Peptides against a protein of PDB entry 3T6J. Designs and how they scored, part 268

Target 1, 375 residues: chain A of PDB entry 3T6J
Amino acid sequence: PIVESYIGFIESYRDPFGSRGEFEGFVAVVNKAMSAKFERLVASAEQLLKELPWPPTFEKDKFLTPDFTSLDVLTFAGSGIPAGINIPNYDDLRQTEGFKNVSLGNVLAVAYATQREKLTFLEEDDKDLYILWKGPSFDVQVGLHELLGHGSGKLFVQDEKGAFNFDQETVINPETGEQIQSWYRSGETWDSKFSTIASSYEECRAESVGLYLCLHPQVLEIFGFEGADAEDVIYVNWLNMVRAGLLALEFYTPEAFNWRQAHMQARFVILRVLLEAGEGLVTITPTTGSDGRPDARVRLDRSKIRSVGKPALERFLRRLQVLKSTGDVAGGRALYEGYATVTDAPPECFLTLRDTVLLRKESRKLIVQPNTRLE
Target 2, 372 residues: chain A of PDB entry 3T6J as posed
Amino acid sequence: PIVESYIGFIESYRDPFGSRGEFEGFVAVVNKAMSAKFERLVASAEQLLKELPWPPTFEKDKFLTPDFTSLDVLTFAGSGIPAGINIPNYDDLRQTEGFKNVSLGNVLAVAYREKLTFLEEDDKDLYILWKGPSFDVQVGLHALLGHGSGKLFVQDEKGAFNFDQETVINPETGEQIQSWYRSGETWDSKFSTIASSYEECRAESVGLYLCLHPQVLEIFGFEGADAEDVIYVNWLNMVRAGLLALEFYTPEAFNWRQAHMQARFVILRVLLEAGEGLVTITPTTGSDGRPDARVRLDRSKIRSVGKPALERFLRRLQVLKSTGDVAGGRALYEGYATVTDAPPECFLTLRDTVLLRKESRKLIVQPNTRLE

## One batch from the design tools (peptide; made by RFdiffusion4, then SolubleMPNN)

Design b2_p25_4_s2 (from b2_p25_4, 12 letters changed)
Fold by OpenDDE base, seed 4:
Structure b2_p25_4_s2 (fold): chain B 375 residues (1-375), chain A 25 residues (1-25)
Amino acid sequence: as target 1 above (375 residues)
Amino acid sequence: VIVPGTRQIPLGLDGKYTVDFDPEE
């Protein structure tokens, strides 16, 4: 077996300023079969990057082929266990040496082990489909999230010598139609500029990339899904995201007007984007559970994913990238915080829904270190 | 330019396997 590990101060999610890494480490074994799918994804990455909804000028100048593996984790030391990882987190290294993506396959498998009776906020008709395809869809999402989400986009930079990494005369901001008016100066970073929203914003971008690109037939083909299966994977992936957006309310603290989990905030933002798209794409309906207590149902109209959802997500994702690339903190904050705001305004009444979410909250799962053997 | 340390996706897309944090703490 191929063994992989890493250890160190890696992720900065728990740093309010996104700068200080938390100590983390894992030991894992490569899952060759699943890794082969990700290798195919890597092989297609350069082409798939062109499918992202921003001009090539907002994408990296040169594609560096990353490594992508699926890992079965033996042990993970940290505050939380991720489903996927993209490393390193230093742009200079990523640009010069490339990056590595990993999917924690057996961790994902644990997430899939949801009992039907405990599956909240879905229509009964969707539950079996959700259970069937949650795993596969999540594999797709994680792969896209890490490789083409975190692995995509360019930051416009002026170096210490005054040189730009873009042509100021020719590069046009697709949102404004004007030349680029802002960029990162020497010493400025994504985290330093976007600060409190940086982590969640980036996760939102990466998640959005996943949803957007999972619609591409080539992506589904890479993962071995065709025909009706491919459509089901797409549906469940999107359904999972909108459901996650509702679940995200658990991680909002109304009294402090803050979010306690970057990814969940991101998913709520995506939910808001898709709700804003309207046209019956997403519907959240308060209901009464069998226990007589408040409940809710999330509905996603499959037939409107491409016609309504994709365009909405495209516009939003492009805006995210453009604002990120140009270092437009004011615009980025306005956009992101706007969607991240939680009120009790109708029709959604999110604060009321939050009460429902909390009422239906499940206990955290315990992850137990697995055993492995050589046969 | 340094890329932020935002490279992990939590298990199950439900945050159950991540630790909540209060940025004000």
Scores: peptide ipSAE 0.022, ipTM 0.573, DockQ to the pose 0.054; fails the geometry check
Fold by OpenDDE base, seed 2:
Structure b2_p25_4_s2 (fold): chain B 375 residues (1-375), chain A 25 residues (1-25)
Amino acid sequence: as target 1 above (375 residues)
Amino acid sequence: VIVPGTRQIPLGLDGKYTVDFDPEE
C-alpha cells in the first residue's frame, strides 16, 4: 500500500486570530479508486475555475496543477479530524508554489453512516434520498471545496518594492465598478488581515464554491453521476448544506456572541444567504415531534436551486472573493458577520431554533483506530 | 472540511465502525 503522512503545526482553527497552527498529524493509506475520481477533477480544474463567479483578474494568474489523493486514515492526531485537507494554508504559497489536496475517505464514510430513525430535521420524503446520496454528494462537495474552493482566488498584493501583482489601471472591482482601492501590503496575509473571521470566512467561501460548482454537469460527470442521479446528488448536496446550517446553531454561544466551530459558522452563513434569497427556496418550519417536544423541518425546493439558489449564491460568493482579494477587512467583516449574526428575530427565530437543535442533538460519533489485516 | 457534530476517531477503513457516544454520558 501507498502510505502518506503529514505532521506539524498546520490548522489554525483553534486560534481565535487564525494565525497559530495546532499540532496535527496523520498516517493514512492511499485509496486508489477514489483518488482516480479526484484526479479527473484535477484535470478539469483549470476549466472549472473559469466557471467561478468572479473575473479572471480575481483568479490566480497561473493554474498550478495540484495533487489530489483520497486517503484512508489509520491514525490521526489533532483536535478534530477533517474530511478534506488543502495545504499549505498560506495563500501566497498556494498561488506561487501550488498545493496538495487530500480527502480522508474513511472519515467521510463514517460521518455519513446515519440511521434513518436518527436523521433529524428532514422531511420524511427526503430521508431515504438523503441517506442514499449523502456519501456521494459529500465526495463531490469535499472535492470541490478543497480543490476549487481553497484552491481558487487571487490576493492582490503590493510587494516590498511597491510593485503590484495586478494592473491598477485596468482591473475593475465587479462589485463597485471602480478601480481596486485596497490590497495586501508586504507582510500582510489573509489570516493576519482578516484575523478572527479568516478561518470561517474561507471555509464559507470554499463551501459556497462546492455548492455553486456542483450544479455544473461536468462536475457530476467526473464523479460518475448523470441524469436523474446527478440531479439527486445536487439536491442532496444542497439539502445537506441547509440542514448543516441549522445544525450549526449547536456551535453558537449566545452569551458570548461567538461561534465555536469555523465550518459550522460558515454553513450557517450559507443557510442565511439561501434563506434571504426567498421565493420558497429554503423553509425552516418549527414542528412538534412525536415525543411532544419541539422539532423542526428543513425544506429545500429542488426546482428553485438553479433559478433562485444559484443566483443568490453567485452574488454572495463573488462578494466573498472580491473582498478577500482586495483585503477589504471592513467590508468582509460587515458582510460575513452580518450573515453570521444569530438573533431571535422573526420569521426564523434562530435562537429558538437553537434550543430545538440542542434538544434534538445527535450523539457524538467517535472514530476509533482502525485495524489492518492481510487479505 | 470538518464533519459537523462529530468528534471523529477513525475506526475502520470501511467506515463501519462508528460508536455513537452521548456526550451527556
Scores: peptide ipSAE 0.020, ipTM 0.491, DockQ to the pose 0.103; fails the geometry check
Fold by OpenDDE base, seed 3:
Structure b2_p25_4_s2 (fold): chain B 375 residues (1-375), chain A 25 residues (1-25)
Amino acid sequence: as target 1 above (375 residues)
Amino acid sequence: VIVPGTRQIPLGLDGKYTVDFDPEE
């Protein structure tokens, strides 16, 4: 339809247990031009799913062609306006009935209005490139995140009759080399098992899929980028993610050891993964600003994205998926909380960096929702 | 369309357009 809408208890980000949805709703109009790019991505989705770093046995058995539409939001009622949406959240329904993806195009456009002078934590030589390609890189990331992130992966399930949706004798856990030892039982869901980390963990998986697959030439081609432009889009996408990981510290509460925003926690985790990769891939350097107060710079070595970054992300992303598929809450929690832990340990000194992030915090932007008219 | 449970990417990567909460509150 030309006009899209939804309403209900949809997202559980504000529920500490990830179970109760916040009431939200929107009305939007289809942007046909931008939707065409996402349609091309959908057409390639089945092939691109095979590029993900887990065995086919950990991917959905049947590819269900999803819808993907770019929307211009007319009204959004909720505590926050997303850049993209993948629905439903129920993994079982995604696997059996399919899913729908939307990109909120005019919401993304708001992010393009960045003043160079206010752009924090980037090297000067990256700022112009960042400003130029932030928008396009977001389009790529959102498309991949929704369609191939949230739209990927299989949950191993034993149904009410005791039947498995996988062959227990032949399916091997790629991390252990052993047969599958855990799965979701009847009545168990992703959210019910992983509870407090479920939302952030899934966002981390989806964001990681975006970073990983944006390296694929076919993806950039779909979005109309080739040559140097494609490489710049990749670079800015990765740069934006590592920067976001630093910015994420704003949403950590040290006194409670809690994260207040699932996506930002996810981005911090990704930053930690890429920092752990070492070899000069990502560097966070505390500096002194022109005002004499603490500042910081994030540097991403472009030449090491494929050689260092991709393998690190591949291993991490595979582990995320395997633990999700097998319902291994203990392993999943250990992995995720390990990377989500914020300490002041050197060399990063993240708690100290958090103070810098808070010091350099920009005012929250307000979104004024648009009107439409017939001419 | 009423579809329960979505996954949303917040506006931008700075989290300023998304919901934050204190789980202790």
Scores: peptide ipSAE 0.030, ipTM 0.613, DockQ to the pose 0.070; fails the geometry check
Fold by OpenDDE base, seed 5:
Structure b2_p25_4_s2 (fold): chain B 375 residues (1-375), chain A 25 residues (1-25)
Amino acid sequence: as target 1 above (375 residues)
Amino acid sequence: VIVPGTRQIPLGLDGKYTVDFDPEE
């Protein structure tokens, strides 16, 4: 088998400032069959990047073809095992040298092992569909998230010699209609500039890219979905995201006004964006469980994903990218923290919903390292 | 990407070996 590994200070999610990496390591075996799907996605990546909702001037000047491999993890050492990885974690290197993508396939498989009776916050009519398509939809989401999420977008930079990597005279900010007024100076990075929100903001952008591009027929085709199956995969992917946004409340600490998980914060933000879109796209309804205690249901109107959801996500995703590209920390923080704010304001009453989420909290699933033997 | 809501430890390559752990227990 083809063996891959990495070890070192890699992910910075546990650093509040997004700078210090946690020591991690894994050993994995390449899943050739699943890797082939991701290679097809890579082959289409340059074209799909053009579908993202920002001008080409805000996209990378040159697409650097990455590797994308699905891995079956044999051992993982760290505080949390990811489902997907994009490395290196330096935007400047990603733009100039390229990057590598990894999907931890067997980690995803474990995540999909949900019993119907334990599935919370979904309508009964959605549960079977969710169980059926959660895995496949998540494969799509991970692929898009890593490759076209983390792998997309340009940072406007003035180098140490004073040269710009963009035409100051012709590039227009699509949000303001004006010339570019801010950029990254020499020595400034995404993490250094956006600091406390950098990780979550970037994860939100990447997740949003996944939702946005999963609507593209070519993406579904690459993963082997057509017709009704493709539509179901789309629906379940979006449904999973809005559900995750509700589940995210577990990782919010009201007393400290902080989030403990960057990805979950990102998913909550997306939920807020889609709720703001209105028109019955997403509905969260407090209910009473069979035990007489508080419960909730998330509804996503399938028929409004393209008509309501996509435009809302498009606008939001474009704003995320523009603010990132221009290094507009003030604007970016205002936007992101606005959506990341958790209050008990009607109609959602998120703090009350948080109590419900905590009440319905599932037991933590433990990932146990496999022992491989030759027979 | 971090999988939402699951701190799952796969016991096997096929994902069949999961242990539910409640830290409150």
Scores: peptide ipSAE 0.061, ipTM 0.552, DockQ to the pose 0.097; fails the geometry check

Design b2_p25_4_s3 (from b2_p25_4, 11 letters changed)
Fold by OpenDDE base, seed 2:
Structure b2_p25_4_s3 (fold): chain B 375 residues (1-375), chain A 25 residues (1-25)
Amino acid sequence: as target 1 above (375 residues)
Amino acid sequence: AIVPGTRSIPLGLDGKYTVDFLPEE
């Protein structure tokens, strides 16, 4: 078997300032069959990057073909086990040296496991479809999230000698219509500049890339889906995201106005974006469960994903990228924290919904670290 | 073949991209 490992101070999610990495390590075995799917995605990456809703000037100057491998984890050391990895976590290195993508296949397999009777917040009519396509949609989302989410976008930089990595005279900010007014200076990084919102913001961008690009027929084709199956995968992927946004409320601490998990905060932000789009795209309805206690239902109108959802996500995603590229911390924080705010304001009443989420909270799933044997 | 070991790591509710060891509420 092909064995992969990594070790070091890698992920900074537990640092309030998003700067200090936590010591992490794993040993895993390559899943060749699953890796082949991601290699097809890699082969199309350069073209797919052009489908993202920002000008080429906001994308990497040079496409560097990354590695993408599916791994079955044998052992993992850290405070959290990921389903996907994109490393290194330095944008400058990603831009100049490249990056590696990893999918932890057996972690995803655990995440895919769902019992219908325990599946919360979905309409009955959606449950079977959700169960059927959750796994495949996750594969699509993870691939896009890691490769084209984390792997996309350019930071505008002025180096120590005063040279810019962009043409100040010709590059136009698509949001303002003006020349670029801000950038990263020497010594400034994404994490150092955006600090407390850096991790969650980047996850939100990556998740949004996944949702946005999964609408592209080529993406679904790469993963082996076409026709009705492709549409179902798209629907379930979007449905899963809006559901995740509701579930995310578990990780919000009202007393501290604090999010305890960067990815979940990101998913809540996306939910807010899609709710703001209106037109019946997403509806969260408080209900009463069979037990007589509070419940809720998330509804996503699949017929409005492209007409309402995509444009809303496009605008939002472009703003995320533009603010990231230009190092506009003030604008980025205002945008992101605005969507990340949790109140009990109608019509959503998110704090009330949080109570429902907590009431309906499922027990934690467990991954048992495996061993290997010869058969 | 891969078989279950003896060590377990709790996964979060969603467990999509990163599942952290967070306190239960």
Scores: peptide ipSAE 0.018, ipTM 0.528, DockQ to the pose 0.321
Fold by OpenDDE base, seed 3:
Structure b2_p25_4_s3 (fold): chain B 375 residues (1-375), chain A 25 residues (1-25)
Amino acid sequence: as target 1 above (375 residues)
Amino acid sequence: AIVPGTRSIPLGLDGKYTVDFLPEE
């Protein structure tokens, strides 16, 4: 078997400032069958990048074909086991040297074991569909998130010699209609500049890319879904995201006004964006459970994903990218923290909903790392 | 007080399946 491994100070999500890496490592074997799907995705990546809602001037100048494989993890040493990985984490290196993507296939498979009776915050009519398609939709989301999420977008940079990696005279900011007014200077990085919001902001961008591009027929075809199945995968992917946005409230600490998990904060932000879109796209309804205690239901109107959801996400995702590219920390922070704010304001009453989320909280699953052998 | 996360998607997308080997701070 083909063995993959890495080790070092890699992920910085335990650093409040997003800069210092946690020491981690893994050993895994390549799953050839699942890797074939990701290879097809890689083959389409250059074209799919053009579907993202920003001008080519805000995308990488040169497409660097990355590696993308599905891995079965044998051992993972770190604070948490991810579903997918995009490395290196240095944006400059991603732009100039390329990157590698992996999906931790056997880790993802653990998520498929969902008990219907324990599935919270979904309507009964959605539960069976959710259970059926959660796994496949998650595979799609991971692939897009890693490859086209983290693997997309350009940072505007002025190097130590004063040279720009963009044409100052011709590149236009699509949000302002003006020339580019800000950029990264020598020594400035995404993490150093955006600091406390950098990790979650980037995850939000990547998750948004996943939701946005999963609507593209070619993506679903790559993963082997057609017709009604493809539409169900799309629906469940979006449903899973809005549900995750509600579940995210578990990771908010009201007393400290902070988030404890970058991805969950990102998912809450996406929920807020889609709620803001209105038109009945997303509805969160407080209910009373069979036990007489508070409960809630999340509803996503399937028929409004493309007509209402996609445009809202498009606008938001473009803003995320433009602010990232231009190093506009003030604008980026204002945008992101605005959506990440948790209050008890009606109609959502998120702090009250948080109490409901905590009340319905389930114990996390324990993953046991496997053994393998050649026979 | 940061729950471990990575540039990668945590297992399950809902955080409940993510395994933390270190206690939450």
Scores: peptide ipSAE 0.027, ipTM 0.567, DockQ to the pose 0.068
Fold by OpenDDE base, seed 4:
Structure b2_p25_4_s3 (fold): chain B 375 residues (1-375), chain A 25 residues (1-25)
Amino acid sequence: as target 1 above (375 residues)
Amino acid sequence: AIVPGTRSIPLGLDGKYTVDFLPEE
């Protein structure tokens, strides 16, 4: 088998300042079959980038073909196991040297190996479908998230010599209809400008790209899904996201008005966007569990994903990208923090729902090191 | 405010979509 290892001070999630990496290490085996799918995705990436809801002028001028590999982890040392990895974590290096994408395929299988009866917040009718497709759908999502999410979009930059990487006279901001009025100056980066919202904002963008592009038949075809299967994968992927948005409330601290997880905050934001779309697309219904205590159900109307969900997500995703590209921190913060605000306002009553989420919190699973065998 | 992070998508041991890297408050 092809073995990959990954070791070092890599991820900074545990550092409140996002500066210090936590020691992480894993040994994994390449899943050739899944890697082949990701390779096909990479091969189609340039074309798929054109499907994103922003003008080509807001996309990278040249696509740098990354490596994408699916890994089955044999051992993992760290505080958390990623589903996907995009390295390096430096945007400048990504643009100049390229990047590598990794999907930790078997981790997902374990993580979502929840018994049907313990699966929270889903309608009974969705549980079997969810269990069946959660893995495949997440593979799709991770692939899109890493490759076409984090791998997409252009930052408008004025270099130290005063030169722009875009035509100031011809490039139009699709949101304002005006010429570009803001950009990154020399020495400014995404993180430096957007600061406290940068990580979550970017994760939100990447997740949104995943949801948006998973609707594209070519994407599903790459992953081997057609017809009804493709539709089910799409449905479950979107369902996962809206459920995740609800689950995200666990990671909000009301007393401090802060989020403890960037990705979960991102997913909550997406939930808010899709709820705002209305028209019965997403419904969160407080219920009473069999134990007589509060519960909730998330319902996603699959028939409205394309008609209601996609347009809403399209508009939102475009706004995210435009604000990112132009370095419009004020606009970006206003947009993102607006959706990230957690109140107890009707009809959702998110703070109340948070209590429900905490009440229904799942117990931690035991993950055992896998074995390899020849068959 | 949010906790800064990288581009990795962590999975929680509890089956959550994302792992909590920080102690619960």
Scores: peptide ipSAE 0.018, ipTM 0.515, DockQ to the pose 0.065; fails the geometry check
Fold by OpenDDE base, seed 5:
Order: structure tokens, then sequence, then C-alpha cells
Structure b2_p25_4_s3 (fold): chain B 375 residues (1-375), chain A 25 residues (1-25)
């Protein structure tokens, strides 16, 4: 078997400033079958990057082909088990050596295991479809999130010698129609500039890339989905995201006006974007459960994903990228925190919905690490 | 150098951020 491992201070999600790494390590075995799908995605990555909704000048100048591997985890040490990983977390290394994407396949499999009777906030007619396609849709989303989400976009930089990595005279900001007016200076990083919103903002961008690009037939084909199956995978992926946005309210602390989980905040932001799109794309309806207590239902109109959802997400995703590329912290914070704000304003009444989410809160899954033997 | 930040997707795409391990005996 092909064995992969990593160990060290790698992820900084637990650092409020996104700088200090948490100790993490794993040992895993390569899943060759699933890795083959991700390798096909890698082979198409350079072309798929062109499908992202920003000018080529806001994309990386050179595409460095990454590795992408699906891993079955044997042992993991850390505060939590990820479903996917994109490393290294240093831009200089990414630009010089490339990067590696990892999907933790058997970890994802645990996430796939949901009993129908325990599914909250879905319409009954969606539950079976959701159960059937949740796994496959996760594979698609994770692949896109890591490879084309975190692996995309250019940061405009002025180096210590005063040189720019972009042409100041010709590059135009697509949102303003003007020349680039801000950039990263020597010593500035994404985390140092965007600080408290950096992690969640980037996760939101990556998740949005996943939703946006999963609409592309080539992506679905790479994962082996065509026709009705491809449409169902798309639907379930989007449905899962809007549901996750509702579930995210569990991780908001109203008293502190604070989010405790960067990824869940990101998913809530996406929900807000799609709700703002209107036209019946997403509907959250308070209901009464069989126990007579508050419940809710999320409905996504699949017929409006491309006509309403995609354009809304396109505009939002482009804004995220442009603000990130230009180091426009003020604009980025205004945009992101605007969508991340949780109030009890109608029609959604998110604080009230939060109470419902907490009431229907599911227990966390526990993972037992396997033992394996070579025969 | 520009550091893009740390990147991993927690298990809980369905609403749980992470998965805990059972404590060792």
Amino acid sequence: as target 1 above (375 residues)
Amino acid sequence: AIVPGTRSIPLGLDGKYTVDFLPEE
C-alpha cells in the first residue's frame, strides 16, 4: 500500500488571528480508485480555473499542477478530523513548489452515514435523494473546494524592491472599472490583513467555488455523473449547502455577536447570498414537529439553481476574489460581515431559527480509529 | 511572502464542524 503521513503545527483555525498552527498528524493509506477521480480533476484544473468569474489577471499567472489524493485514515491526532486538506499553507511554497490536495475518504464516509429519521430541516420528498447523493456530492464539493477553491486566485503584491506582480497600467478592477488601488505590501499576508475574518472568508470563497463549478458538466463527468444523476448531484450539493447554512446558527453566539466556527459562518454567508437572490430559490419555513415543538424546513428550487442561484453566486464570488486580490480589507469586511450578521429581522428571523436549530440539535458523531493488518 | 492561510475542511458539512474520537481506555 501507498502510505502517506504528515505531522506538525499546520492548521491555524484555533488561533483567533489565524497565525499560530495547531499540532496535527495522521497516517493514511491511499485509496487508488477515488484518487483517480481527483487526478482527472487535476488534469482539467487549468481549464476549469478559466471558468471562475474573475478576469485572468486575478488568477495565478502560472498553474502548478498539484497532487490530489484520496486517503483512508488509519490514525489521526488533532482537535478534529478534516474531510479535506490543502497544503502547504504558505504562498511562497505554493508558487514555487505547488501544492497538494487531500481528501480523507473514510472520514467522509462517516459523514455520509446519516439515518433518514435523523435528517432535520429537509422536506420528506428530498430526504431519500439527499441520502443517496450526499456522499457523491461531498466528493465533488471537497475536490472543488480544495483544488479550485483554495488553489485559485492571485494576490496582488508589491515586493520589498518595489516591484509589482501585476501590471499597474493595464489591470482593471472589474467591480470598479478602475486601475488597482490597493495590494499586499512586503511582509503583509492574507491572515495579517484580514485577521479575524480571514479564515472564514477564505472558506466561504472555496465553498462558493465548489457550488459554482459543480454546475459545469465537465466537473460532473470527471466524477462519473451524467444526465439525471449529474443534476441530482448538483441539487443535493446545493441543498446540503443551504441546509448547512441553517445548521450553522448553532455556532453563533448572540451575546458576543461572534461565530465560533469559521466554516459554519461561511456556509451561513452563502445561505444569506442565496436567500437574497430571491425568486423562490431558497425558502426556510418554520413548522411544528411531530412533538409539537418548533421545527423548520429548507426548500431549494432545483429549477432555479442555474437561472437564479448561479448568477447570484457569481457576483458574490467575484466580489470576494477581487477584494481578496487587492487586499481591500475595508471592502472585504463590509461585504462579509454584512452577510454574516445574524439578526431577528423578518422574514427569516434568524435568531428565532437559531432557537429551533438548537432545539433540534443532533449529537456529534464519534469516530473509532481502525486497526489494519497486512496479510 | 503572502501566506494564504491554513486550509482543511472539517468533517461536518452537514452541520458538525468536527468529529471527536472515542476516548482510549
Scores: peptide ipSAE 0.015, ipTM 0.507, DockQ to the pose 0.055; fails the geometry check

